Peptides against a protein of PDB entry 6GMG. Designs and how they scored, part 227

Target 1, 331 residues: chain A of PDB entry 6GMG
Amino acid sequence: DSDDRVTPPAEPLDRMPDPYRPSYGRAETVVNNYIRKWQQVYSHRDGRKQQMTEEQREWLSYGCVGVTWVNSGQYPTNRLAFASFDEDRFKNELKNGRPRSGETRAEFEGRVAKESFDEEKGFQRAREVASVMNRALENAHDESAYLDNLKKELANGNDALRNEDARSPFYSALRNTPSFKERNGGNHDPSRMKAVIYSKHFWSGQDRSSSADKRKYGDPDAFRPAPGTGLVDMSRDRNIPRSPTSPGEGFVNFDYGWFGAQTEADADKTVWTHGNHYHAPNGSLGAMHVYESKFRNWSEGYSDFDRGAYVITFIPKSWNTAPDKVKQGWP

## One batch from the design tools (peptide; made by RFdiffusion4, then SolubleMPNN)

Design b2_p17_8_s1 (from b2_p17_8, 11 letters changed)
Fold by OpenDDE base, seed 3:
Structure b2_p17_8_s1 (fold): chain B 331 residues (1-331), chain A 17 residues (1-17)
Amino acid sequence: as target 1 above (331 residues)
Amino acid sequence: DKELALAGYKRYLERLK
């Protein structure tokens, strides 16, 4: 119950983390210990280590979304999302494939659709776009300059994003970022900001007006990326979980993973930080745990979800929540 | 929706362990 959520206590600024524990190829720790790591590694503002504030600790306490929240500085809006979908694979598998034993047609189609998404290519697309944005930000001292730079970069690469509307999430994302407008953030100077990436896992079958089969097994047509751009329309994502397929079965609404701005070229070596659930140390769920997973572990997801999106947002360069290099675990 | 985020996630993970 939401009433069991507790804000983790403050940790001394100079307290070092305890060692993380291995868990299914991941590094795992309790939320309090993550706060300690965060203060040592990610807390820096203008080069100064900071204690995680009560507000930040409260954000963090919300679980997986809390990790992204505290590091991005805002609750995820998920407006600028990318994915990769192999239409040819999808069509081919539907045509030539067969349902597994005991698998319904709807289940088969949902599974085939899920498998037709390429998480790595989706992630790479987001990284590509983030790189373009970062180049556009580099020497832009007002939004107009940023947008001009961005359009130029896209034109040079013949990127379909150049055709997006000026009001699209792609072009409006920066101006809609609170930290961009803050004096201690971007102060309306694009060159003080950088693009960062997080990922969301969610369920495709969220349309309440659709068939029960789609809600149970996925909607093969939902949340596909637009051709050329890779943009996913996230407007219909209402955090509705998968419908149970059997009595007593239950699914969770979403999962979030924080990547930031790592420069590691090998996707498989990138680290994704995420939480399991809201912090309820005295409740049935227990204490929140934070996981640092490699891309392979993150992108695998869970049966609760059949979609993965890679989202771009912005943070001030003065923040160290998205360093070039992320080390898994502690020490 | 924030407050109930991932309420069942631990249960899922526990099943995997």
Scores: peptide ipSAE 0.036, ipTM 0.752, DockQ to the pose 0.283
Fold by OpenDDE base, seed 5:
Structure b2_p17_8_s1 (fold): chain B 331 residues (1-331), chain A 17 residues (1-17)
Amino acid sequence: as target 1 above (331 residues)
Amino acid sequence: DKELALAGYKRYLERLK
């Protein structure tokens, strides 16, 4: 129960982390040790190492979302989300494929839809857009300048995002970022901000008015990216987990992975940081663990989820929560 | 709901061991 959640205690600023434990291509550690690493590596504000505050530790304690929360500085809103969906593959497989033995039509369609998403291309699209945004931010000292730059960049690349409405999450994302408005953050100066990326795994079958089959096996038509832009309408994501398909079966509502702003060109070498559950050292779940996973490990996901979105948000450049290079584990 | 427990994730990892 959520009542068992505990805020991890403060760690001395200069305490070095213990070695991470390797596990199936991941690096794993207990949340307290992650705090130690975070303070050594990611805590810097204007180049100065900081102790993780009580508020930040509280955010972190919420599990996977907590990792993204503490590093992005805000609870994920997921409004600016990207994915890649192979429409042709989906249609062809739906037409020419057949259910596996014992698989219902609904199960088949749900599976085919899930498999028609390309996580790597989705991630790449988000990175592409983030790069465009970063170029637009670089010398913009007010929002108007940023938006003008952004439109120019998009026009130069003939990007369909240029046709988005001015009120679209794409154009409004910066001004809706709390840290952009903070004095010690962006201070309303776009050039002080940078785009960062995190990922969310979730279930497609969240429409309560839909069939039970869709809730159990996925909604093939839900949360597809718009053609050309790659934007996913996340408005219908209400953190509703997959419905059980058998007695006693249970699924979790979501998973979050933090990427930040790594410059590693090879997607397979990028590191994604995520947590397993909320911190409950005295509860049944136990202490929260933090994982640093390679993209292949992250993007694989779990049966709990049939959608992956790559979300863009912004943080101040003065923060070091999204460095160019992330090293997996410790030391 | 901000409270998160990845029970499925944990089970998945356990099965891989």
Scores: peptide ipSAE 0.047, ipTM 0.766, DockQ to the pose 0.230; fails the geometry check
Fold by OpenDDE base, seed 1:
Structure b2_p17_8_s1 (fold): chain B 331 residues (1-331), chain A 17 residues (1-17)
Amino acid sequence: as target 1 above (331 residues)
Amino acid sequence: DKELALAGYKRYLERLK
């Protein structure tokens, strides 16, 4: 019942967080305590701590997407998404593998497709592209300069992204970022912005005109990255959950995890921040909890989802929502 | 379209507990 959503109350700026608790290899806390941590660690604008505003608290209250929302400054559009898919593995497994006992052909194909995605390589591709973008941003004081720098960087690396259309989400992402245009944000100066990353988990079988089997077990051909670029066409992602395979079974629509701009080179040591559900302290779901998970915990996902995408967006450098180092939990 | 987050996450964790 989405009507049970409540905006968490304001927390005093000087209030320190309570200790996080361990939860299956993650650090966990209730949303109001995350607000306390956020104010101490991530709230800084131009080097000054800020109390989380009512608007930001409202965004956060939406759950997993709320964590990404409050830290990126906008609702996720998911336009610039990357993944990695091993086509050879997929074809080989379909040809030489066999369904498990009791597994249907459609279920087998869906599972094989899911297993053919490499989450670590997908994440690495997004980080690579974000790095290129950041180099293009650093000395550019207008969009034209940014785009020119970007094309040069891509050419130097012989990156297939250099062949993307000017209207591609890749080239239009910066200009379509609200904070880029804000006076206290980028103020139309690319050098004031930096690339950041978040991840979305979702279901591949969302085509309502396709077979019921695809909706239940996945669409093996859906949401694959383009060769060379790694770009995923997210236009068909409509937040439709997996169809039930048995009576009483239900699946959720999506999950979001915030990475930001951590500089940790080892993917396994990176921290991903996400929420469980919308904040409903007086409802059946209860209070929203926030988790800080290592990459292994995040990338594992749930049976609700068979796709993972790593998305690039931009925030002002004056924001501290994407620091170089993220510490798991508190203290 | 600003949709609310998942509810199944909590249930999933409860199953693992």
Scores: peptide ipSAE 0.042, ipTM 0.760, DockQ to the pose 0.220
Fold by OpenDDE base, seed 4:
Structure b2_p17_8_s1 (fold): chain B 331 residues (1-331), chain A 17 residues (1-17)
Amino acid sequence: as target 1 above (331 residues)
Amino acid sequence: DKELALAGYKRYLERLK
């Protein structure tokens, strides 16, 4: 019951976190302890630690999306999303592969589609684009300069993104970022902003007008990246969960993982921060827990989801919610 | 909607133990 959600209490600014515990190859802690870590490590504005505000604690209390929300400064819009899909693999497997024992044709096609996505390549594409954007931001003091720089960078790399419409989420993402316009944020100065990345896991079979099989086993044609750009049209993502395949089975709507702007070149060594559910310490779900997972653990996902997208947004450089290096757990 | 994010996650993890 969503009515059981509680905003975690304030933590003293100088309170150090308790040690994290291992959980399935992840570092795990209760949300209150994450707030303590966040204040020590990620809370800095212009180099000064900040106590997590009541508003930020409320955002955080929403679970996995709350972690991304508090660190990015806005609720995820997911408009600038990237993925990688191997069309040749998909076609070949459909043609030459066979359903497993007891697997329906629809289930087989859904599984093959899911397996044709490459999470690592999708992540790398997002990092590549974020890098291009950061170069474009570096010495741009107005949006026009940023856009000009961006177009030049894309042209130099012969990147298909150069052909996107001016109204595309790709070009409009910065100006649509609230923190860009804030006086204590970007103050309309692109050079004060940096690109950051988070990931969303979700279900492909969200079209209620489609077959029941697609809703149960996935829509093989849904949420594929555009060739060349890697952009995923997220407009049809309405946070609809997978339909049950058996009586009593239930699935959740999405998962979010925060990466930020880590500079670690090895994807396998990057750390992803995410939550399990909304904070309900006195409810059936219990207290919210926060996980810091390596990419391998994050990218594995759950049976609830058959799509993963890597999304770019922006935060002020003065924020420390996306440091170059993220340490897993505590201490 | 957003409050229901991963409502079943804890139960899922428990099944994996």
Scores: peptide ipSAE 0.037, ipTM 0.749, DockQ to the pose 0.265

Design b2_p17_8_s2 (from b2_p17_8, 12 letters changed)
Fold by OpenDDE base, seed 1:
Structure b2_p17_8_s2 (fold): chain B 331 residues (1-331), chain A 17 residues (1-17)
Amino acid sequence: as target 1 above (331 residues)
Amino acid sequence: DEELKRAGYERYLARLR
C-alpha cells in the first residue's frame, strides 16, 4: 500500500550511532541509525555538521534510491552511465557454450550476456572518466572553461568521449546539475564541483514489445555500452522489473549503491552504501535498513537484475557526502 | 534480504504528479 512509507524522525545532531551489525560480509543498520552516522560523518557543509533536514529524511525513506538521493542531492537521472561488456567472450560463449541441464536457449543467452559484463572494468571506466572530469573542473571558473579543459584532457588521453556531441549527457551533465546552479553550491563555478559515482542494478528485459522470454530471462542486446566510450544508453530503462518465471514469483525494479569519490585504488576495498527498501516501520516490509558493502558484495547483485551501470554526477566540493575515505560500519 | 527489496520509485512518481 502506497501509504506505508514513513519519513524517519529527526535525530539530534550530537547523537552518536549505535554499532552496525555484520550481514553477509557487509555492515548493516536501521535507517535511523544511518541518519546518526550521516550527521556525524557526511553532513558537513563547509566543514560544519548539519542535521539531516526533513526533506533529506524524506528522500532517504525511499530505500536504496534514497541513499543515493540524499548524498547526491538529486533524484538519480542515470543519464551519464558506464559499463564494460566483453563482446568476444559473449560471442565465444554463444558459439561454443551449451545450455545447462534444464536451461532453455533464452535462459542461456540471457545468462551469457549477464556474465559478459565486467563490473570491475565498468567501475574502473567510470572512475577514469570522473578523474578526467575532476581535472577539467579544478581551475575552470565557467562552463566554457570546463568544457574546453575537458576536451583537452580527452584529446591528450585519446579518449573516444572527445567525439561526443555537445548536447550529449557527457558534456551536459554539469550544467544540468541543480547544485551547480545553486548559490550555496557551485554558483555556476565548475571549480566548486566534483564528480561522484553511484551504481544502478536493473533488468535488461524491459521492452514490452519483445518476447516473453526476453522479459523473463533478459535481453542479451539491451543496455550494452558503446564501444570506445563505455557509455550506456539508459533511455529505455523504465524501472520495469524482471517478469516472473513461475506463479507467485516477483522481482524488484532496481537497486542503487553510493560510492561517491573514494580514492582507494583497490576496487575490492571500496565501500558502497545502499538500502533494502522504503521505510515502512508499521507496514509489512518493516523499517528500512542501510548497508555498507564492499565492492564484491555490491557488484554481485541479485537475480532480479542482469545489468549494472556506473553513473557519474556532480556535487559541491563543500559537501562531505563523498569523502576520499569511507569507513565501513560503526565504530 | 532480496525478497524485501522494494524501492519507492512509484511513490516518488506519484508525488511528482
Scores: peptide ipSAE 0.026, ipTM 0.703, DockQ to the pose 0.053
Fold by OpenDDE base, seed 5:
Structure b2_p17_8_s2 (fold): chain B 331 residues (1-331), chain A 17 residues (1-17)
Amino acid sequence: as target 1 above (331 residues)
Amino acid sequence: DEELKRAGYERYLARLR
């Protein structure tokens, strides 16, 4: 299926986008038109518009992950992920709740686990941590200074992240960011970088050694955030989709949504950019479409997924792929 | 939207696993 993927053609730098179309409360457009918008709005490096390069267009062509890829500058590693899980709700519902009519015990447990995640709180935690990181970055001109600042910020807030190991994804995230090391990026100067956020939807039941029921209905114990920190161990995420529950049923392995560094305080007003599938204009899937969704539309997800994580990475401040304000659609 | 359900780059890779 991936053989049908095509890299979208270059768009002239000054070509203005066509109007987006409404789609289920979202703004929708074809990938080529998104490239036009991207060049007008998000392409700026050091304040200058840039044509989306062939490499960037190729990244984008991969669909939902492509949107995050082109804007973050790297393929998502998902190492620094946050979520919120209500353990009390989960335990209480398991104890006192009952399966719905026709629902198996495994399906019930999987559903209860899914419902025990709070997407909004998970997002807020990521934003909180990103803010702490940004403060730590502001005046740090080397990694040591950044780490010292970060530890101080965490200590001042009595944040459990202060107890993380120095080699944890939390502390190593910056140094493991390619753009941090690039001359035209961070150039090893933390103060030239900023924290950004994207989200991944995926399936919990990915352990092939587990029961078929967990693969079909979810693993209630998988991908829970650590108490206090909110960190999710994503090491077991191998992009394995939900197992079919009926003949002919198929599920997608993941979805990605780009948030960046919007400053809108109201989560419901934040805009999430994502794609439907890889670009296959000559194939059965057709052209890739890009969606700009409000948080409610993004966080709702699909039945394909029972987990949502909010991931922090870094981009150079000179990039405009994560502006303070994102306008939905065009114009 | 069924098209959004086809978002997986690695859908092909997942099938091979």
Scores: peptide ipSAE 0.026, ipTM 0.686, DockQ to the pose 0.109; fails the geometry check
Fold by OpenDDE base, seed 2:
Structure b2_p17_8_s2 (fold): chain B 331 residues (1-331), chain A 17 residues (1-17)
Amino acid sequence: as target 1 above (331 residues)
Amino acid sequence: DEELKRAGYERYLARLR
């Protein structure tokens, strides 16, 4: 129960982290120790280390979303999301494939849809777009200049995003970023901002008006990327978990992984930071743990989820929450 | 074990209503 959530205490600014522990190919630590690492590595504002504020510690305490929250500076809106879906694979498998033994038709269709998503291509698309956006930001000192640069970049690349509406999440994302407007953030200067990426895992079968089978086994038609752009309409994501298939079964509502702005070209070598659950040291769930996973481990997800989206947002360049290089674990 | 990855934000929002 979220009522057991506790905000982690402040950590001294100069306290060094304890070593992380290996956990199934991930680096794992308790949330308090992550705060220590965060203060040493990611807390910098204009090159100066900062103690994680009470507000930031509170955000962090919410679990997986808390890691993305504290590093992005805002609760994830998930509006600018990308994925990759192989339509041909999906159609062919539905036509020529067969349900496994004991698998219902709905379960088969849901599984085939899940398997038709390519997490790596989705991530690469987000990185491509983030790169374009960063080029557009570089010398733009007002939003108009940014948008003009962005359109030019897209035209040069013959990118389908050039055809998006001016009010789309793609073009409105910067102006809707709180830190862009903050005096100590972007101060309405696009050149002070950079694009960053996080990922969300969630369940496709969230429509309560749909069949029970879709809620239990997935909605094959939900949350597909638009052809050409790769944009996913996230408006129907209401953080509804997968429906139980048996008595006593329960599923998690979502998972979030923070990537930031790593420059590592090999996707498999990128590091994703995420949490398990809200911090409840005195509750049944226990203390929150933070994980740093390689892309393979992150992208595999859990049976709770059949969708993965890669989302772009913005942070001030003065923040160090999204460094070019992320080292897994400590030291 | 996978159940442990639930974030508490939705419940938080419910309290504010």
Scores: peptide ipSAE 0.027, ipTM 0.697, DockQ to the pose 0.053; fails the geometry check
Fold by OpenDDE base, seed 4:
Structure b2_p17_8_s2 (fold): chain B 331 residues (1-331), chain A 17 residues (1-17)
Amino acid sequence: as target 1 above (331 residues)
Amino acid sequence: DEELKRAGYERYLARLR
């Protein structure tokens, strides 16, 4: 089955997309048509349209991670991740709540933990931090200037991130971004870069040394954000899926959604771009489809996942893969 | 990458349920 992945063919630069189709409140299209849209809308470098390269088409063909990969310019590392968890709600529900009929204690605890995460607040935190970073990037022409600006901004806002170690993912994220170092990218000039956001859905119960119940129903204590900062330690995320609860049941490793740098203040109106599976037009899976979902549709996720993280990375300002406004579908 | 391929396949199966 894995041998069926195919790189989509090149699309002419001037070929216009076919109309997207509605799919459960989101806009949907086949990957080939998304490439057409991408070339018309997102491909611009220094204001000039570009044909999606073979390398970019290959990245895209990997499905759910492919959309984020092609638009961010790198495979997701997920090091700078944010979430929001309501500890008081969690404790209260565990104390005063009851398992549903037929629900085990482990299922109950896993569900309560999942429900104690607030996707909107997690997204808001990531946007807040991205905004601070963008201010720090402005007029900074070397990394030292950027870091100094960042520390000043955090101090002024009394943000707990100011206490992070210099080697933390928070402070090292820019220098570890390949496009920052590229001549046609940042060229080591922070002022040429901007912060962007994507989201990852994944399973909490990934520790193979833990109980089977945690692997099946979730680990209530795993992948919680640190108080004050909202940072999630992603070091234990090994893309291990949820364990089956019944014979023949299978779950997915992860899902990725691309947001970029939209300026829409209303979270519910933001557009998230994601894929279903790797491109296999001649295989059992079929062609890859790309979805443009509103936040409600994205944040709902699937039963495969009990965690959502919002991740910050950087792209050159000269790229148009993260425009201020994203229009859902086509035309 | 086998992991990426597997994820894609499992996603397809999950949507059919």
Scores: peptide ipSAE 0.029, ipTM 0.723, DockQ to the pose 0.216

